# Peptides against a protein of PDB entry 4GMN: the designs that were tried, part 78

Target 1, 375 residues: chain A of PDB entry 4GMN
Amino acid sequence: RYANITLLALVTLASIGTDFQETLVKGNQGSRESPISAADEEWNGFDDADGDAMDVDQKSSSGEDQEEDYEEIDVKEDDEDDDDDSITSEMQADMERVVGADGTDDGDLEDLPTLRELIQTAVPQLIRLSNLPIDSDESLTIQSHALSALNNISWTISCLEFANGENANIHNAWYPTAKKIWRKTILPILEADSADLKLATQVTSLAWAVARVLHGETPTDGNPHRKFISLYHSSKQQAGGNSNSIEEPEDPFQGLGVKCIGVVGSLAHDPAPIEVNREVGVFLVTLLRQSNNVPPAEIVEALNQLFDIYGDEELACDKEVFWKDGFLKHLEEFLPKMRTLTKGIDKRTQPELRTRADEALLNLGRFVQYKKKHA

## One batch from the design tools (peptide; aimed at target 1 W208 D251 Q254 K259)

Design b2_p27_3_s2 (made by RFdiffusion4, then SolubleMPNN; from b2_p27_3, 21 letters changed)
Fold by OpenDDE base, seed 1:
Structure b2_p27_3_s2 (fold): chain B 375 residues (1-375), chain A 27 residues (1-27)
Amino acid sequence: as target 1 above (375 residues)
Amino acid sequence: SRQEYLRRVTRRENEQSLQESLETLKK
């Protein structure tokens, strides 16, 4: 009885997370006047806006170097894991940590009471339920449903625009919670190294949603990118051997391989450690080199991740990884293969995959031209 | 757009997750 009530509550939270996505999508469409045609989101490399050279007269005013002592507020995450076995006290402390009870600029969610309740009330409970000791089929079921609810909430939030300070209030409220999901839910399940492909798929989907917000600020503890790369390779070995119908999801973009690429690509963004970026970049470029044995959806995702990671020439990863490891040559050599791959996708049977492959091919051509101009 | 794609992926993830949850409750 209690289990069924808990499961029903978790399914209800997962449903609320889904319904909230539709609300957020409608809300964000209302503020943008012109329907930006789905065609015109070209990967804008930096438009050379012909910013009129304002003659900034170099008046060499010797501004005194006021060393503004940026007190690096060493946010000692005093992870006082006070092992107060009182589920209520730990939940309250986790809620206070997730909510930021200290008057830090916790994103005022007054305008979004449903989102506030999801982040402040539901997510701490879901984290706790995802961390239950797995000792029964009931605890495994509860974990799966908690992961499903966390997935839906995290994916919904990850669809918001956070660039240029947009939705900063939501970002600031979600950011500590996203880190808590990563550290307390995702990492422990990845460390358990279970042979359960369903659990691995759920955790990888959640990890992708979380990493789409945290990017290179995702905690690097235990090198999780290597675990997702390992999971990618393991998933390919299992699909080739056992004719056990793990029905490849009817949607090519729902495959575990795509999810793994999405996670590791997101983890490799600045300010990720250069060696994390390199290992991910080499993995993604290697998929392009091996494209004859890689599903088209994974190639599309790998290309999109490469464009996002290496689109900015001012980032350390451009010089230290992209140019140093010779990625441009591999992208150029892949262009004719991508054209063949894209043309091989039937528009009638796989219209979405074809559209995404056509977009990725177009962006690959532009990206290669951009990088050649800025070499 | 890529953002629209990610929204579609997210929607499908949510729908799949919800459907799996519902099927688990029926057993």
Scores: peptide ipSAE 0.067, ipTM 0.746, DockQ to the pose 0.848
OpenDDE base, seeds 2, 3, 4, 5: peptide ipSAE 0.064, 0.064, 0.063, 0.059; ipTM 0.748, 0.747, 0.744, 0.740

Design b2_p27_3_s3 (made by RFdiffusion4, then SolubleMPNN; from b2_p27_3, 22 letters changed)
Fold by OpenDDE base, seed 1:
Structure b2_p27_3_s3 (fold): chain B 375 residues (1-375), chain A 27 residues (1-27)
Amino acid sequence: as target 1 above (375 residues)
Amino acid sequence: SRQEYLRRVTRRENQQNLQESLESLLK
């Protein structure tokens, strides 16, 4: 009886998370006056806006180096793991950390009361339910439903624009919670190394949603990128051997391989450690080299991740990884293969996959040209 | 757009997770 009520509550939370996505999408469309045509989200490499060279007269004013002592607020994350088994105290401390008791500009979600309740009230309970000891089929079912609810909420939030300080209130409210989902839900399940492909798929999806907000600020403890790369390879070995119809999801973009690529690509963004970036970059470029054995959807995702990771030449990863490891040559050599791959996709049977492959092919050509100009 | 695609992927995933969740409650 209690199990069924808990399951119904979890399904309801997962439903609310889905319905909220539609509300957020409608809200953000209302503020953008001009319908940016879905065609004009070209990967804008820096348009050389011919900004008139204002002759900023180099008046060498010897501005005194005021060493602004940036007090590095050593945010001692005193992870006082006070093992107060009082679920209420931990949930309350977790709420206080998520709500930010200090008058820091914790994203005042006064205008978004449903989102506030999802983040502050629902998510901490879902984290707890995802961490229950698995001792029964009931506890496994509760975990799966908690992961589904966390996934739906996290994906909904990850679809907001956070660039240029957009939705900063939501970002600031979500960011500590996203880190908590990563540390308390995702990492423990990844460490358990369960042979359950369903659980692995759920956790990988959640990890992708979380990492799409945290990017390179995702906690690097235990090298989770290597676990997702390992999971990618393991998933390919299982698909090749047992004709057990793990029905490839009808949507080619819902595959575990795509999700693994999405996670590791997101983890590799600045300010990720250069070695994490390198390992992911090498993995993604290796998929392009092995493209004859890689599903088209995974190639599309791998390309998009490479564009996002290495699109900015000012980032340390551009010099230390992209140029140093010779990625441009591999992208150039892949262009004719991508053209063949894209043309091989039937527009009638797989219209979305074809559209995404056409976009990725166009962006690959532009990206290669951009990188050649800035070499 | 890539963002619109990710929204579609997210919507499909959320719908699938909901359907699986509902099917698990009906068993």
Scores: peptide ipSAE 0.089, ipTM 0.752, DockQ to the pose 0.818
OpenDDE base, seeds 2, 3, 4, 5: peptide ipSAE 0.070, 0.065, 0.084, 0.064; ipTM 0.748, 0.748, 0.750, 0.745

Design b2_p27_3_s4 (made by RFdiffusion4, then SolubleMPNN; from b2_p27_3, 21 letters changed)
Fold by OpenDDE base, seed 1:
Structure b2_p27_3_s4 (fold): chain B 375 residues (1-375), chain A 27 residues (1-27)
Amino acid sequence: as target 1 above (375 residues)
Amino acid sequence: SRLEYQRRIAQRENKSNLEESLKTLLS
């Protein structure tokens, strides 16, 4: 009886997370007047500075040589002290205060009472339920439902725009809670090293949703990127051996391999440690090199992650990893393979996979061209 | 857009997890 009520409550929370996502998506569509066709929004990581250099053919008017004796104004080079933008010890202390404040500076969600209650009241209980001692099939079921509810909430929040200070109140409320999900739910399950592929899939999906908000600020304790890389490889070994393979999900983008790539890609974003970025970047580039044995959906996800990680040339990972480890050469060598792979996908049987592969191929061509121009 | 693709992934993840949760509740 109590178990069934708990399960019903957990399923209800998972449903609320889904309904909230649909509401947010519909709200954002209603504010955009023009139906932008979903096909034409290319990766905007490159400023198309189509500087139409108007060739103003300024005709050479032959104006006369007036020798105006420009007095050498001895412009004293004022030594502008390059105020080295060294993060002042005060900025570091303020960042440590923001990171070290267990302060419930829960962003003021006064205007979003349902989301506030979901984050502040429901999620802490779900974290507790997901971290219960497993002593029965009932406790396993409760954990699974708690993970599903956390997953739905986390995925919903990860679909909000947080760029340019948008939804900053939601971001600030979610950020400490997301770190708590990572440390109290995700890490303990990953450390238990369970042979349960269902549990591994659930925790990996949750980890991806959380890491899509935290990015490189995701706690690096215990090198979780290596655990997800290991899980990726282990999942491939198991799928090849038993004919009773868990039916590959009907959706190629729901596979454990895609989820592992999504997690590790998200973990490798700035300000992730350069060695974490390198290990993930090498993993992703290695998948492209081995593409003949990799599902097309995983290749699409790996490309998308590489574009996000290395799209900004100002980031330390561009110089220290992308250029230093010669990633451009591997991406350029992969272009003809990607064209062949994309053409091999049947538009009739797998229309979405084909569309996403066509988009990833287009973006790969642009990315390679961009990086060659900035070399 | 990249955001729309991410939203579609999230919608499918949420739907799949909800359907699985409902199956377990109804069994």
Scores: peptide ipSAE 0.177, ipTM 0.809, DockQ to the pose 0.821
OpenDDE base, seeds 2, 3, 4, 5: peptide ipSAE 0.173, 0.179, 0.177, 0.171; ipTM 0.809, 0.812, 0.807, 0.808; seeds 2, 3, 5 fail the geometry check

Design b2_p27_4 (made by RFdiffusion4)
Pose (drawn by RFdiffusion4):
Structure b2_p27_4 (pose): chain A 285 residues (1-30, 108-237, 251-375), chain P 27 residues (1-27)
Amino acid sequence: RYANITLLALVTLASIGTDFQETLVKGNQGDLEDLPTLRELIQTAVPQLIRLSNLPIDSDESLTIQSHALSALNNISWTISCLEFANGENANIHNAWYPTAKKIWRKTILPILEADSADLKLATQVTSLAWAVARVLHGETPTDGNPHRKFISLYHSSKQDPFQGLGVKCIGVVGSLAHDPAPIEVNREVGVFLVTLLRQSNNVPPAEIVEALNQLFDIYGDEELACDKEVFWKDGFLKHLEEFLPKMRTLTKGIDKRTQPELRTRADEALLNLGRFVQYKKKHA
Amino acid sequence: AELEEIEENVKKFERETAEEELEAAKA
């Protein structure tokens, strides 16, 4: 039963996690009662995956179970985070997911992050899941072991398809949990790291630049948020952004539209947004 | 208005990123 009974079940649950994304797209061209697949994924499939993700690992074989269990959690969490939850959008699905997303973080992402050593493959798997979960949690994400510090250290140390880089994942997840209403100091650290990335953009891969700019726009674009005054202005983030604007233009033109297009067009939008961003705040004390 | 356009661009970018993560996981 081993090769069939356990591994097959996980790989299939993960595929179900992947393919549910097509239901969302096709469903648009035309209490999760209307979405039983999603309902069963959250209420039934996910609790067992959190359990499997936790357990040792005493042996290599259970090293594979953990990995596959993390793959399924990853695919589901990612697909779900592909939904618009800003404002009142998709509120039914948000309430069904949010507590579970908190559990995945506390019971899965956090204990694994506690034992620093040793894997890169596994370190990559947890960051990808944590990024998916934090995209929904948005600073409501738990601040316990000061996880942003770990993911920040993971970025620099793992320095030794542009958008699949682990560094992009570190930027995204730390950036997502630093939105309001996060601890203002957690926000200060994450914001400082994201801005430092620009000041020292001399050697940062272009995709990581685009993610850092999108995370910053996503965080400090509301003057009512305490962190806009408490961090963005208090630490003068505006100067580095104004200084970075010329540096951002040349790197964007440094990208071969023909090889490859996506990064180029994505970077064009970031500089565009960067310019518009430098104006809006320039207008606000 | 410019801010709303920026927010939309960011959401679109995140959505495309999620799709790529799913494509990569599928691959």

Design b2_p27_4_s1 (made by RFdiffusion4, then SolubleMPNN; from b2_p27_4, 16 letters changed)
Fold by OpenDDE base, seed 2:
Structure b2_p27_4_s1 (fold): chain B 375 residues (1-375), chain A 27 residues (1-27)
Amino acid sequence: as target 1 above (375 residues)
Amino acid sequence: SDIEEIKESVRRYQRELGQQQLEASRA
C-alpha cells in the first residue's frame, strides 16, 4: 500500500521532470539548441577589452553550391493546439519574481514556495527512497523512480544560471541538498559496484546534473571521478560484448559515455584538487587522441568540458595541468581530426550532432588561438 | 495529501523554470 502510493508519487515526480526536460527541449526546438547547449555558448575567450577586432576576411571561396532542388516535403505541422493553459497566473508571477529578483536576497526561498517545498520536503524523501535496501523488484522499481525524479529535479535546477550571483537564493537552497544527493544517493550506488548498466546510467545522469551545480566543490571522498572514468571504460567494454544491447539511446548525447564525460568534466572545475583536475584532463585529452574509436558526441562533450575547465588562465589548473602537461599541443594536433570528424557527420541524419560538432570545432579553433596568445 | 501538493508544486516549478530557460536561451 505505501509502496504503491510512493511509486505513484515517484512516477509523477519523474514524469513532471521529464515533461520539464521535454518542455525545455520543445522550447529549445523553437531555438535549435539543446538544453545542454546553454553551455554551447561560443567560447569567446575572456574579452580583454583592448582586443583589436581582427577583421578575419573570410574569403568566401565560391564553392558552387549545387542547388539540389530538395522538394519541400510539406510536413503538415499538425497544430495539435494542446492548449495546456496550465501555466497558472501564480507560475507566471513566480517567474516574474525569479527574473525580477535583484540578486540581493540571501538564500531565502520565501518568494518561491513551490521550489522550497520541492527542495526541503520532496528531495529528502527521494533521497531516502533511493537508499532503500534492494530486497525486491518493487524496491528496485522505487529506487529507479526515485533516481529519475532526483535526476529531473537536479537537471532542472542545473540549467539555471548561477554565474555572477544570479539565482543565488536558489543556489544557496539547492547546494546543501545537492551535496546530500551526492553523499547519500550517488556515492553509495557507485560504491556498490553494480553491474546494472541501467542503474549506472541513472546514477550517472543524476551525478552530472548535481555536478553541474557543485562543480569542483563536489565532495571528493572516495575519488568519484575515478569511478566514473572506470564506468566509462567498463561501458565501452560491455558495448563491445554480445550482451543485451541496452538500446543505445537514439540521442547520441544521452549515452552513458557522454554522461560520464559530463560528470568528470564538471568535477574537475575549480576549486577541484589539482590531482583530480589532472586525472580528468588527461582522460579527456586521451579521448581526443583516440578519437577514431570514440563516438562523436563524446568528443563534443570532452571538448566542451576542456574549454570550461581550462578557459580561465588565472586558475591553478591552467599552469599546473594545462601548460605543464602540454594540452595545447594535443588540442592543436586534434584540430584537423575534428574538422574531418565534423565533416563526416551527416547533416540529414544527425543534424543536432552536426551542429554541436560544428560549434565545438569553432570553439576549438578559438581556444587554441587564445591559448597561443597567452603562452 | 502533502504528496499531491508536492507533486503539483514540482509541476509548477518545472514549468516555470522551463520557460525561464527558454527565455534565457533566447536572450
Scores: peptide ipSAE 0.021, ipTM 0.486, DockQ to the pose 0.031
OpenDDE base, seeds 1, 3, 4, 5: peptide ipSAE 0.021, 0.010, 0.000, 0.007; ipTM 0.465, 0.493, 0.350, 0.360; seed 3 fails the geometry check

Design b2_p27_4_s2 (made by RFdiffusion4, then SolubleMPNN; from b2_p27_4, 15 letters changed)
Fold by OpenDDE base, seed 4:
Structure b2_p27_4_s2 (fold): chain B 375 residues (1-375), chain A 27 residues (1-27)
Amino acid sequence: as target 1 above (375 residues)
Amino acid sequence: SALEEIKRTVREYQRELGLKELEASRA
């Protein structure tokens, strides 16, 4: 009886987290800049005001656009008034305020009561539920659902812009809670060294969401980057041996390998210790060197992480790692391989993967040129 | 709100779990 109500509460918290994410996505679709596309933002380089527009002569190879007459399937939005009791009008109003708020107020979450209550009241309970002793299938189920709810909440918050002091009130409220999730949920699960790949995938997804906000300020205790690198390698060894198809997620970007790369990339940002940055940077560059055996989605993620980590030349990691360890040479040598890899992705079967690979290829070219100019 | 009910429920469970842990630590 008690397990069922806990399960219902956790399912509902996970639903609320999803509904917030959907509301955030819908709210931002009205503004042309989808923040999910913050990973898809063309790395425009740093604002070098002397942007000589290299006229990339788009030789329009006039491929005959077969106008496949996409019959506009008029999907009648059946307005099923599903009284989806999941989203309260207060939750929707909070998310609409988050999307519409010019995030200039360093204030308390006074104007975001549902989000405040989610962060201050629900998340601490989810952290506790995720830390229950695993003594039964019921406790394992509770942990899984608590991790799911924490994941959805953390991902939703990680989709907010925090650059330039945007959403500072939300950032300031979330930051100590994110550190608690890291220390109380993520680290203990990573230290338990479980062979459960499902649990490892859940905790890695949560770790990525948390690390996307904390970046290099993520607690470095116990060298968690090495644990995620080890998990990456272990996941590859298991996939090669036992044809127990952990169903590779239909979405290539939902793979454990991508999630591991996303976590360690996020952990390596300034002000991360230079040795943490180096170990991650070497790992990422090594993936590019071994690209023939690496899924394209992992290459895309590894490139994006390298651009984000080493974009700023004023950071200590640029001199002490990027230049010192000769990363530019490896990126330049990878450029023709990336062109081949990207061209090998079928646009019909994997349109998203192809788009993100085309963007990562474009950004790689720009990044290599930028770094050569600043050498 | 549904969230308040969930919070109440989760708090009640935490109390019950903490009581069980306290009972188990006394046994």
Scores: peptide ipSAE 0.021, ipTM 0.455, DockQ to the pose 0.017
OpenDDE base, seeds 1, 2, 3, 5: peptide ipSAE 0.016, 0.023, 0.007, 0.012; ipTM 0.476, 0.457, 0.396, 0.403; seeds 1, 2 fail the geometry check

Design b2_p27_4_s3 (made by RFdiffusion4, then SolubleMPNN; from b2_p27_4, 16 letters changed)
Fold by OpenDDE base, seed 1:
Structure b2_p27_4_s3 (fold): chain B 375 residues (1-375), chain A 27 residues (1-27)
Amino acid sequence: as target 1 above (375 residues)
Amino acid sequence: SDLEKIRESVRRYQRELGLKELEASRS
C-alpha cells in the first residue's frame, strides 16, 4: 500500500517535471521574440472537471487490525560535513562577484514557485528514494521512478540557456542540487557496478542531464568519466553478442552509446582536470577513427562534443590536449569518412539522423578550417 | 564567424536532443 502511494507520488512528480519543462521551454522561446511580461502565465489550476464520482460500494470487510510495529529505522544522518561546502561557498561568492551589484537575489526563485518547490522540496526526497537499499522488487521500482523523476527535472533545467548569465537565478538554485544528485544518486549507482542495463541507462540519462549544466564543474572524484567509458564499451560488447534481445531504440539518439558520449563530453569541459579532458578527448577521437563500427548517431554526438569542448582557443585544453595530442589531424582525416557515412544514411527512413549528420559534417569542415587558421 | 555558426548549431542540437530525452522519458 505505502509503495503504491509512493509510486503514484513519483509518477506525479515525474509528470509535473515534464509539464514544467514545456512551460519553461515555451516561456524561454517567447522571451526571445517579445519582452512579454512573464507575469501573465497564470497557472490555470486544475479545472474541476465534474467527473461523476462513481459510488464504489465499500464492502466493509472487517480485516483484523494487525498493528505492524513500525520500527523507526533511525537513519542516522551521518552529518558528513564534507568540507566541500567551502568550494561551493567560494564559487558562490565568485558568482556573486561576477553578477554585478544589481540586487537581484540570484538564488531567489520567487517568480518560479513551482520550480522552487521542485528543487527545494521534491528533489531532496527523490535523491533519498533513489539511494534506498535495494532489498525487494518494490524498492527497485521506487528507485527507478525516483530516477525517472530526477531525470525529467534535470533534463528540463538542462534545456534552459545559462550562457551570459541568462537564467542565473535558476542556475544558482539548481547548481548545489545538481551536485547532490551527482554525489548521492549517480555515483553510488555507478559504484554498485550493477549488470542491470536498464538501471545503467536510467542513471546515464540522469548523469547526462546533470552534466549538461555542471559541465567541467561536475565532481571528478573517483573518475566517473572512466566508468561511463567502460559502460560504453561493455554495452557494445553485449550488443555484438546478443543481436536479438536489445531492442535498439527506434530513435538512434536514444541509445546508451549516445548517452555515454554525452555524459563524458559534458564532463570534459573547462574547468575539468586536464587529464579528464585528455582521456575523454582521446575516447571521442578514437570513436571517429573506428567509425566503421560506430553507429552514426554516436559519431554525431562525439563530433558535437568535440566542437564544444575544443571550440575555445583560450582554454588550457586547447593547447594541452587538442594541439598537443594532434586532434586536428584526426578530424581532418575523418572528413572524407564523415562524408561517406552521412551519404549512406537514407533520408526517407532516417530523416533526422541524416539532417544531424549533414549539420555535423558541415560543422566538421568549418571547425577544421577554423583550427587550421589558428594553428 | 564560422566558429559562432558552429557554437549556435551545437547549442541548437543539444537543446533539441534534450527535449527529445524528455519526450522519451514520458513513454
Scores: peptide ipSAE 0.630, ipTM 0.958, DockQ to the pose 0.873
OpenDDE base, seeds 2, 3, 4, 5: peptide ipSAE 0.629, 0.622, 0.630, 0.627; ipTM 0.958, 0.954, 0.957, 0.957

Design b2_p27_4_s4 (made by RFdiffusion4, then SolubleMPNN; from b2_p27_4, 15 letters changed)
Fold by OpenDDE base, seed 5:
Structure b2_p27_4_s4 (fold): chain B 375 residues (1-375), chain A 27 residues (1-27)
Amino acid sequence: as target 1 above (375 residues)
Amino acid sequence: SDLEAIRESVRRYQRELGLLELEASRA
């Protein structure tokens, strides 16, 4: 009896986390970018101060307008008016306040009562559930639902802007809780060395969401980056053998490989130890060198992580890793391969993957040019 | 309000969780 109520509450908390995420997406839909597309932010590290407009003479190749009549597949959104609309309104009001809140430095969430209750009341309970001894299929189910709820909440919070002191109240409230999730939920599961690929995928997704906020301030105890790199390699070995294909998610960006790259990339940001940064940077650059055997979505994520990690030349990792280990040469050598890879993605069957690959290719060209000017 | 429903769901959840933790500690 109690387990069913707990499961219902976990499903409700997971739904709440999803609705917050959707609300943030809709709020950010002033830019059409999905919250995962916030990672597709144009690398803004170009202070366009020197407007040397390279007149790329776009010679108008008069390609004949074949008006291919794209039949608008009227996807009838069956508006199943599930009564969940009401939860969305107060959560929407909290998210609208989050986006509009002038960051008071006090970790006081007085104006955000739902978010406060999620962070202070729900998350500490979810952490406890995720740490229950696994002695039954019921305990495993509870853990899975607790991880799902933690994932959705953590992802939602990770979609908030925290740069320049924005949302400082939320950041300050979340930061100790995020570290607690890492130490109490993520690390113990990663240390248990479970052969459960589903559990590994759930904990890796949660780890990415948490690491997107904590970055290089993520606890480095036990070298978690090496565990995720090991998990990446192990996942590739398993996919080749057993026909119990855990169905590769229909979305190529939801794959365990992408999630592992996202985690280790986030862990490598300043102020991460230079050795952690180096090991991750070498891993990411090695994926680019082996791109013929790497899914395109993992290449896109690896590029974005490399741009974010090494976009700032003032950071110690730029001199001590990027320049010292000769990463620019590998990125330059990868440009023609990336062009070929991107052109090989069918726009009709994989439009999102193609768009993200086109953006990553543009950013790679820009990043290489930037680094050449600052060499 | 839905906040009250969420708060009540969270309170129920905490109560039920506390009972499950208590049951798991007795097993």
Scores: peptide ipSAE 0.023, ipTM 0.556, DockQ to the pose 0.020
OpenDDE base, seeds 1, 2, 3, 4: peptide ipSAE 0.021, 0.085, 0.023, 0.019; ipTM 0.572, 0.654, 0.554, 0.518; seeds 2, 3 fail the geometry check

Design b2_p27_5 (made by RFdiffusion4)
Pose (drawn by RFdiffusion4):
Structure b2_p27_5 (pose): chain A 285 residues (1-30, 108-237, 251-375), chain P 27 residues (1-27)
Amino acid sequence: RYANITLLALVTLASIGTDFQETLVKGNQGDLEDLPTLRELIQTAVPQLIRLSNLPIDSDESLTIQSHALSALNNISWTISCLEFANGENANIHNAWYPTAKKIWRKTILPILEADSADLKLATQVTSLAWAVARVLHGETPTDGNPHRKFISLYHSSKQDPFQGLGVKCIGVVGSLAHDPAPIEVNREVGVFLVTLLRQSNNVPPAEIVEALNQLFDIYGDEELACDKEVFWKDGFLKHLEEFLPKMRTLTKGIDKRTQPELRTRADEALLNLGRFVQYKKKHA
Amino acid sequence: AEHFRELAKKEAEAALEAAKKEAAAAA
């Protein structure tokens, strides 16, 4: 039963996690009662995966169960985070997911992040999931072990397809949990790290630059948020952004449209947004 | 949003392929 009974169930649940994404796309070309697959994934599939993710690990075989359990959590969390939840959008699905997303963070991502050592493969798996969960949580994400510090240290230390880089994952997840209404100090640290990435953009992979710019635009684009005055202005983030604008233009043109297109067109949008961003705030004390 | 969805698709595919390879190796 082993090869069939356990591993097969996880790989399949993870595939279900992947393919539900196609239901969302195809469904558009045409209390989760209307989405039983999603309903079952959240209420039934996910609680067992959190359990499996937690348990030792006493043996290598259970080392694989944990990994597969993390793969399924990852796929589901990612697909769900592909939904628009801004404003009142998709509110039914948001309420069904949000508490569970908190559990995944507390019961799965956090204990694993507690024992620093040792794996890169596993460190990559948890950050991917944490990034997916934090995309929905948006600073409502728990601030307990000061996880942003750990993901920040993970980025620099793991310094030794452009958008699959672990560094891109570290930028995204730390950037997502620093949105309002996060602790203003947690936001200060994450914002400082994201801006420092630009000041020292001399050696940062272009994809990590694009993610950092998107995360910043996503965080400090609302003057009503305490962190816009308390951090963006108090620490003069505006100067580094104005200084980075020329540096950003050359690196963008440094990207071969023909090899490969996506990063180039994506970087073009970031500089475009970067310019528009430098204007909007320039207009606000 | 489109870029994120594409990224999520790649993450899901990659995670699934890796899980299949590991399951096969475990078998």

